# Peptides against a protein of PDB entry 4GMN: the designs that were tried, part 47

Target 1, 375 residues: chain A of PDB entry 4GMN
Amino acid sequence: RYANITLLALVTLASIGTDFQETLVKGNQGSRESPISAADEEWNGFDDADGDAMDVDQKSSSGEDQEEDYEEIDVKEDDEDDDDDSITSEMQADMERVVGADGTDDGDLEDLPTLRELIQTAVPQLIRLSNLPIDSDESLTIQSHALSALNNISWTISCLEFANGENANIHNAWYPTAKKIWRKTILPILEADSADLKLATQVTSLAWAVARVLHGETPTDGNPHRKFISLYHSSKQQAGGNSNSIEEPEDPFQGLGVKCIGVVGSLAHDPAPIEVNREVGVFLVTLLRQSNNVPPAEIVEALNQLFDIYGDEELACDKEVFWKDGFLKHLEEFLPKMRTLTKGIDKRTQPELRTRADEALLNLGRFVQYKKKHA

## One batch from the design tools (peptide; made by RFdiffusion4, then SolubleMPNN)

Design b1_p11_4_s4 (from b1_p11_4, 8 letters changed)
Fold by OpenDDE base, seed 4:
Structure b1_p11_4_s4 (fold): chain B 375 residues (1-375), chain A 11 residues (1-11)
Amino acid sequence: as target 1 above (375 residues)
Amino acid sequence: SRLDINKEKML
């Protein structure tokens, strides 16, 4: 009796998340003539703003070698079980800095009471329900519906524009909750290393939605990018062995492989650690090199992620990874393969995949030309 | 759709 009420409530929350997306899209369509699919962004490069590079004369002060004698501090291992729920003073200061630029109040969704109740009341319950011990088919069903509701809410929020301080009130309200979803829902399910590909697909979809907002500020604890890369490879090994058709989703862009690429791509954005960026960048470039055995939708997503990660030349990852690891050569060598791949997609049977591949091919040509000018 | 749309409500 209680289970059926809980399931009905979860299905209702998942539906509200979807209806809210449709409402936001319709509301934004009143101001923008075309539905900006978050994938229809034609990469235009950065316009050459004539930034007069001020020559900062770094005077080389030759500081003398002081040999400081490191005294061996005998650190006693006091086994204090510190419940690491302590928001570090630096994390608090970073939260205050995001609030500090425009003197608009705390994440006070006064004008968005439904979204406020979704974030503040519903999501904390969904996190609890997604992290229940699985002891029955009923608990597994509850977890799946809680993950679906979290996915729909998180995707809806990730479709909002947050650039240039747009929707800052929503961003500020969502950001701590998104980190909580990551730490209390996504990481525990990934660490359980379940052979359930349905659960893996749900958690990876949720992880992508969360990482599309948090980007390189997504918690790096336990190297989650490596877990998603491992999951990508494991999913390919299972698909090759069992002729039990997990029905490939009718939509090529809903595959677990695409979702894994979307997560790791999002995790690799600045300010992600350079080694995380490198491992992801190498993974993505390796997919392009192995493109004969990779689904076209995964190639499209891998290209888009590479453009988003390495589009800005001012970022440390451009110099330390893109140029240093010679990614331009791999992208240039991939251009003729991408043209062949794109032309091989039937416009009649796969019109969306063909459109997205034609766009990714255009952007690849532009990106290679841009990077060659800035070499 | 990137959303887990329960296809059951669109019938």
Scores: peptide ipSAE 0.020, ipTM 0.685, DockQ to the pose 0.024
Fold by OpenDDE base, seed 5:
Structure b1_p11_4_s4 (fold): chain B 375 residues (1-375), chain A 11 residues (1-11)
Amino acid sequence: as target 1 above (375 residues)
Amino acid sequence: SRLDINKEKML
């Protein structure tokens, strides 16, 4: 009886976290500048004001109009208006405020009461539930649901823009809680070294969401980047042995390998220790060198992480790692491989993977040109 | 685009 109420509450908290995210995404689609499409942000480099626009003469090859009769597949959208009344009116009001708010810098959530209660009341209980002794299938189920709720909340918050002091109130309220999730939930589970791939995937997803906000300020105690790199390699060894047991997620970007790359990439951002940055950077560049055996989604994520980590030339990691370890050469040598990889993705069967690979290829070209100009 | 956010689908 109490377990079922706890599970229902955890499911509800995870739903709330999901619905909050979906509404943030919808709210940003209404504004022409969707900052949440940071994945779709063409890496323009830093605005060097002096960029002579090379006129790329688009030779219009007049290819003949083959009228392929597109049979209009009448996809009956069964509008199952499942009015999932999951969004409370108070939560909707908080979401509308988050999308519209010039954030105050004080970390006060007075104007965001639902988000405040989520961060200050719910998350501390979820952390407690994620740390229960595992002695039964019921305790495992509670832990899994607590991790899923923490994941969805943490991901939702990680979709907010925090650059230039945007949403500073939410950032300042979340930051100590994010560090608490890291230290009290993520690290203990990573230290337990469980062979449970489901638990490892949940914890890695949560770790990525948390690290997307904390970046290089994520606690480096116990070298968690090495644990995620080890987990990456271990996951690949298990996939190679039993062709039947790891349901490759239908979404290539939901894979444990992508999640591990996202975590370690985020951990390597400034102000991460240069040694942590180097180990992660070498790992990511090594994936590109071994790309023939790496899923395309992991290559896309590894490229995006490399652009984010080494985009800024003023950062210590640019001089001490990127240039010193000769990363530019590896990126240049990878360009023709990336073109082949991207062209090998079928636009009909994997449209999203193809789009993100086309973008990552474009960004790789720009990034290599930028780094050559600043050499 | 859809942020490919690692929503744990609660199954």
Scores: peptide ipSAE 0.020, ipTM 0.725, DockQ to the pose 0.033
Fold by OpenDDE base, seed 1:
Structure b1_p11_4_s4 (fold): chain B 375 residues (1-375), chain A 11 residues (1-11)
Amino acid sequence: as target 1 above (375 residues)
Amino acid sequence: SRLDINKEKML
């Protein structure tokens, strides 16, 4: 009876975290050209000064108009607006305030009561539930649901813009809580060295969401980047041996390998220790060198992480790691392989993977050109 | 970048 109430509360908190994200996405679509369209994030390291327009000759092949009269099947979309009434009017009002708030610098969430209660009241309880002794299938289920709720909340917050002082109040409120999730939930689970790939996937998803906000300020105690690199390698060894492959998620970007890359990439950002940055950078570049045996989605994620880590030449990691360890040569040598890999992805069967690979290929070409100009 | 929304759909 108490367990079922706890599980229902955890499911509800995980739903709230999801619905909050959907509301953020819908709210952002209404005002600005969708910044979350993956397609138009050109790597922003380009001063567009040298406009040598390559004239691509559009050879107009006039193919004949076969008017196939597709009978307009008037599918009445019964818009069953399943208004999943899960989005409270207060959550919607909090979202409208987040989109409209010129960041008042005080970490006070007075104007965001739902988000305040989520961070200050719900998350500390979820951290407690994720740390319960596992002594039964019931306690394992509670831990799993607590991790899922923490994951959805942390992902939602990680989708907010915090650059240029945007959402500074939310950032300041979340930051100590994110560090607490890391130290109290993520690290203890990683230290328990469980062979449970489901638990490893959940904690790695949560770790990525948390690390996307904390970046290089993520606590380096116990070298967590090495634990995630080890988990990446261990997961590849297990998938090769047992035909009980956990069904690779239908979405290639939801795989444990992608999640491990996302975590370690995020951990390597400035102001991460240069040695942490180096170990991660070497790991990512090694994936590109071994790309024949690496899933395309992991290559896309590894490229994006390399662009984000080494995009700024003013950072200590540019001189002390990128240039010193000769990463440019490895990226340049990878360009022909990336073109072949991207062209090998069927647009019909894997449209998203193909789009993200085309973008990563474009950005790789650009990034290599930039780094060559700034050498 | 397309935010990899690691939404665990609790089935």
Scores: peptide ipSAE 0.020, ipTM 0.726, DockQ to the pose 0.034
Fold by OpenDDE base, seed 2:
Structure b1_p11_4_s4 (fold): chain B 375 residues (1-375), chain A 11 residues (1-11)
Amino acid sequence: as target 1 above (375 residues)
Amino acid sequence: SRLDINKEKML
């Protein structure tokens, strides 16, 4: 009886976290004519103060590709929009304020009561539930649902822009809570060294969401980057041995390997210790060198992380790692392989993976040219 | 988006 009420509350909190995310995406689409997913931003280099914006004249070669008039079979799928009316008018009003607000630095969230209660009241309880002793299938189910709720909330908050002091009130309220999730939920689960790949996937997803906000300020206690690198390698060994491997998620980017790359990439940003940055950078560059045996989605994620980590030449990691360890040569040598890999992805069966690989290939070309100019 | 990827749809 109490367990069923707890499970229902956890499901409801995870749904609220998802609905918040969808409302943020819809709100950002209303303000920007194209939803630039914060994941799908073309890397344009750093703005050189010298205004040589490379006007890459996209000469649209108008190839007259024949419009094969595919008769649009109007399959009225009655999308029963199960309008899960879970978004309260108060939640919607909070989300509209988050999308439209010049960031107040107060961190009190007085103007965002639903988000305040989510961060201050719900998340501390979810952290507690994720740390319950696992002594039954019921306690394991409660932990899983608490992790899913923390994941959805943390991902939603990680979609907010925090650059230039934007959303500073939300950032300041979330930052101590994010560090608490890391220290109290993520690290203990990683240290328990469970063979449960489901639990490992959930905690790694949560770790990525948290690390996308904390970056190099993520607590370095116990070298968590090495734990995620180890988890990456262990997951590859298990997938190769058992035909009963957990069905690879239909979405290639949902894989534990992609999530591990996303976490360690995020952990390597400034102000991360140079040794942490080096170990992560070497791991990512090694994936590119071994790309024949690496899923395309993991290559795309590893490239994006390398661009984000080493894009800024003013950072200590540029001189101390990127140039010292000769990363440019490895990226340049990878360009022909990336072109082959990207062309090998079927646009019909994997349209998202192909689009993201085409973008990562474009960005790799730009990044190599940029780094050659600044050598 | 990277976001839709980490939505655990609680079925």
Scores: peptide ipSAE 0.020, ipTM 0.724, DockQ to the pose 0.032

Design b1_p11_5_s1
Fold by OpenDDE base, seed 1:
Structure b1_p11_5_s1 (fold): chain B 375 residues (1-375), chain A 11 residues (1-11)
Amino acid sequence: as target 1 above (375 residues)
Amino acid sequence: MFPRPAPPPPP
C-alpha cells in the first residue's frame, strides 16, 4: 500500500515536470509566432520562356454514379473528454506568468505557488527517496521514479532564461536546491560506480538538467567531469562488445553519450576552474577528431557545447585554453567533415537530427570566422 | 553567443 502510493506520487510528480515543459514550449512558440513581416524581397524569377504546350486531350470517360447508400452509422463519438487535465489551471497560470514576465520583478515565488511547492516541498522529498539504500527491487523502483521526477522538474527549470537576470526569483530559489540535488543525489550515485546503464542514464540526464543552470558554479568536488567522461568511454566500450546493448533510444539526442557531453560541456562554462575547462575542451575537440566513430547527435552536442564555452573572448578560458591549446585549427579541420556528416543524414528518416546538424554546421562556420577575426 | 537549438525534452 505505501509503496504504491509513493510510486503514484512519483509518477504524478514526473508527469507534472513534463507538462510544465510542454506548457513552456507552447508559450515560447506563441511568442515566436509574432509574424516577422515578410519583407517581400521579390526574388525576380528566372524568365525561362519557351516550353511548348503539348495539348494532351485525355477523354474522361463518364463512370456511373452508384449511389451506395452508406448508412450513416451514427457513431456517437462518446467524447470521452479525456480531460487529461494533467496540467492544472494553477500550473498553466504559473507557466504563463514565467513566459510573460518581462524580467523586472525581483518578486519572491509568491506569484508562482505551484513552482514554489515543487522546489520547496517536492524536491527535498525526491532527494530523500533517491538516496534510499538499495536493498530490494522496490527500493530500486522508488529510486528510479524519484530520479525521473527530479529529472523532469530540473529540465523544465533549465529551459527558463536566466542569462540577462530573467526569472531571477526562480533562479535564486532553484540554485541552492540544484546544488543539493548535485551533492546529495548525483554525486553519491556516480561514486557508487554501478554497472547499471539505466541508472547511469537517469543520473546523467538529471546531472545535465542541473548543470544547465549551475554551469561552472556546479560543485567540483571529486572531479565530476572526469566521472562523466569515464562514463562516456565505458558506455562506448559496452555498446561495441555485447549484442545485449540497451536498445539505442529512438531519439538520437536521448543517448547516454549525448547526455554525458551535455553534462561535461555545462560543467566547463565560466567560472569553472581552467583545468576543468581544459579537460572538457580537449575531450570535446577529441570527439570531433574521432568523428568517424562518433554518432552524429553527439557531434552536434559537442559542437554546441564548444560554441557556448568559448563564444566569449573576454573569458579566461578563451586565452588560457582555446588559443593556447590550438582549438581553432581543430575546428577548421573539422568543417569539411561536418559538411560530409550533415549531408549523410537522411532528411526523411532523421529530420530532427538533420536540422540540428545543419544548424551546428552553420554555427561552426560562423564560429570559425568569428575566432579568426579575433585572433 | 551562437544560436543553440533547444535541448531534447526530458524522457
Scores: peptide ipSAE 0.034, ipTM 0.786, DockQ to the pose 0.484
Fold by OpenDDE base, seed 3:
Structure b1_p11_5_s1 (fold): chain B 375 residues (1-375), chain A 11 residues (1-11)
Amino acid sequence: as target 1 above (375 residues)
Amino acid sequence: MFPRPAPPPPP
């Protein structure tokens, strides 16, 4: 009885965390459609003058039109309006306030009662439940659900803008709790024997969500970046040995490899120690060099993390790592490989992966040009 | 589906 109530409560907390995330995504998409008036900056096109008119002879082979009668399968959209009645009017009101709130510096969540109770009441209990001794299948189930709920809450909060002092009240309330999740939940599970890939994937997802807010301020105790790099390599060795048992996640971006890259990239941001930044930067650049054996989604993530870490020339890591360790050369040498990789992704079967790869390729070209101007 | 934040366009 108590176990079933605890499991139901954990499932409900995990649902609430997802529903908040979906609402944030929908809200952030609507705010970006403000039409930036096209200021007509005449980008003077490259005059590539080479007009080699190869006269390709149109041989008119009259192939017979077989009218394949495509039976219009009337897919009745059963509008199952699953009115996901999960979003309470209080949750919606808290979300509308987060989108509109000019950041008051007081870490007081008085105006955000649902978010306050999630951070102050629910998360401490979830941390406690994730740290129970594993002595039964019931204890494993409770841990998994507690990690799921912590993951969803942490991901939702990580989708908020905190740049320029935005949402400072939420950041200030979350920051000490995020550090507790890291020290009390993530590190103990990573130090326990990582033979369980499911548990490793759950804790790595949570670690990424937490590290997306804490960045280089993430607790450095026990060199967590090296643990996630080791987990990345271990996951690849296991995939190579048993072709039959790793269900590749349907979403290529939900893979353990991508999650490991996302964690270590986030950990390497300023003000991370230069040694941590270097080890992560070398790892990411090494993935690009080995790209023939790396899933495209992991390459996309590794590029994005490299742009985010080394985009600012005023940071100590630009001089002490990026330039000193010669990363620009590796990025430039990777450009033709990235073009080939991106063109090899089928837009019909993997539309998201193709879009993200096209974006990462564009950004790689811009980033290389930027760094060459600032050399 | 966890929205990957689009990386900010490089400045």
Scores: peptide ipSAE 0.023, ipTM 0.742, DockQ to the pose 0.089; fails the geometry check
Fold by OpenDDE base, seed 2:
Structure b1_p11_5_s1 (fold): chain B 375 residues (1-375), chain A 11 residues (1-11)
Amino acid sequence: as target 1 above (375 residues)
Amino acid sequence: MFPRPAPPPPP
């Protein structure tokens, strides 16, 4: 009886976390659907400094009207009224405030009551439940649901922008809680060295969500990057041996390999120790060199992590790792392989994977050109 | 800033 009530509460908290994410993603897509004009803007790195608004000088080049006959694909809006009325009016109002926040409110979460209760009341209980002794299938089920709820909440918060002081109130409330999740939930599960790939996938997903906010400020106690690299290699060995492998998730980006890459990439950002950065950078570059045996989604994630880690030339890791370890040569040698890999992805059967691979290929070209100018 | 691919939806 108590277990079923606890499970229902955990499922409800996981749902609230998902619904919050979907609405934030929809709200942010409306702001990001400014078409990234395929302007040949040379990527000049990640300057942390002056928000000099790129004056998009609209040079109206009058290109001639080729009437391409757009066949009006009559997308029948099958109004499947999935009345998933799960979003409360209070949650929707909190989401609208978060999406509309101009980053000027360093205030308390007074105006975000739902998010406040999630961070201050729910998350500490979820951390407690994820740390229960596993002595039964019931306690394992409670842990799994507590991890799912922590994952969904952490992913939702990791979709917010924090780089320019946006959402500083949310960041300040979340940051100490994220460190608690890391130290109290993630590290103990990783140290238990369980052969349970389902549990490993759940904790790695949560670790990625947390590390996307904490970056190089993620606690380095016990060298967690090496544990995730080890988990990556172990997962590949198991998939090759047993035909009862966990059904490869239908989404290639939900794979344990992608999640491991996302975690270790996030852990390697400044101010991470240079040795942590080097070990991760060498791991990522090694995946590119071995790309013939690496899933395309893992290559896409490894490239994106390399761009984010080494995009700023002012960071110590640029000089001490990127240039010293000769990463540019490996990226340049990988460019023709990436073109072949991307072209090998069927747009009809894997449209998202193809789109993300086309973007990563474009970005690889720009990144190699940038680094060659700054050599 | 490269457009980060949207995080995969939570499982």
Scores: peptide ipSAE 0.031, ipTM 0.781, DockQ to the pose 0.398
Fold by OpenDDE base, seed 4:
Structure b1_p11_5_s1 (fold): chain B 375 residues (1-375), chain A 11 residues (1-11)
Amino acid sequence: as target 1 above (375 residues)
Amino acid sequence: MFPRPAPPPPP
């Protein structure tokens, strides 16, 4: 009885998440029918217009050199086993205090009561249900439905514009919840290293939706980018060995490989650690080099992620990774391969894949020209 | 900004 009520509630929450997305997509399709004017607008990178350079006039007060004689205080190493549990509590309390002290629009969804109840009431319960011990087919079913509901809600929110302060109230309400989904749902499932490709696909879809909002601010605990790269490689090994592999999704962009690329690409955005950015960038460029064995949809996603990560020349990753590791050469060498790949996609059988490949090819040409001009 | 294709719809 309780299981059936829980399942019905989870299906209802998943439906609400989907219906909300369909409403947003239908609302945004009405604004995007502006014809792509083939104006040769010279692409100038990503213009992050948030150049509120607060000129903090640091008046350098020249403090005079007082040579204070450092007496060598022989500090006895008292081996106090200070349980290093303290630093996580103060950083967590300072993060809670920083989110609470800026009297900017608190994530007060007063005007969005349904979204407020989804984020504040439903999502915490879905996180709890996704972390139940799997001891029965019923608990596995509950986990799968909880992940589906979290996925649909997270994808819906990830389709909102948050650039230029748009939807800031929704972003502020979602951001701590997104981090909680990451730490409490995504990481534990990834660490369980389950051979269940269905569960892996569900958690990776959720991870992509969450990482599309958090970007480089996604928690780096346990090197999640490496876990998703490993999952990408493991999924390719399993698909090659078992002719009884799960039916390839009818949509080539719903594949686990595409989802892994989307996650790791999103994780590599600024302000991600430069080493994380490098490992992801090398992974993505390696897919392009190995493109003969990579599905076209994964190549399209890998290109889009590379454009997104390295589209701004002011970012540290441009100098320290893109130029330093010679990515431009690999992109130039890939151009003729991408033309061949794109032409090989039948417009009649795979119209979406062909359109997205034609766009990615166009963007690759523009991106290579941009980077050559800014070299 | 390059025109990004819309993300795939959720499954």
Scores: peptide ipSAE 0.032, ipTM 0.781, DockQ to the pose 0.456

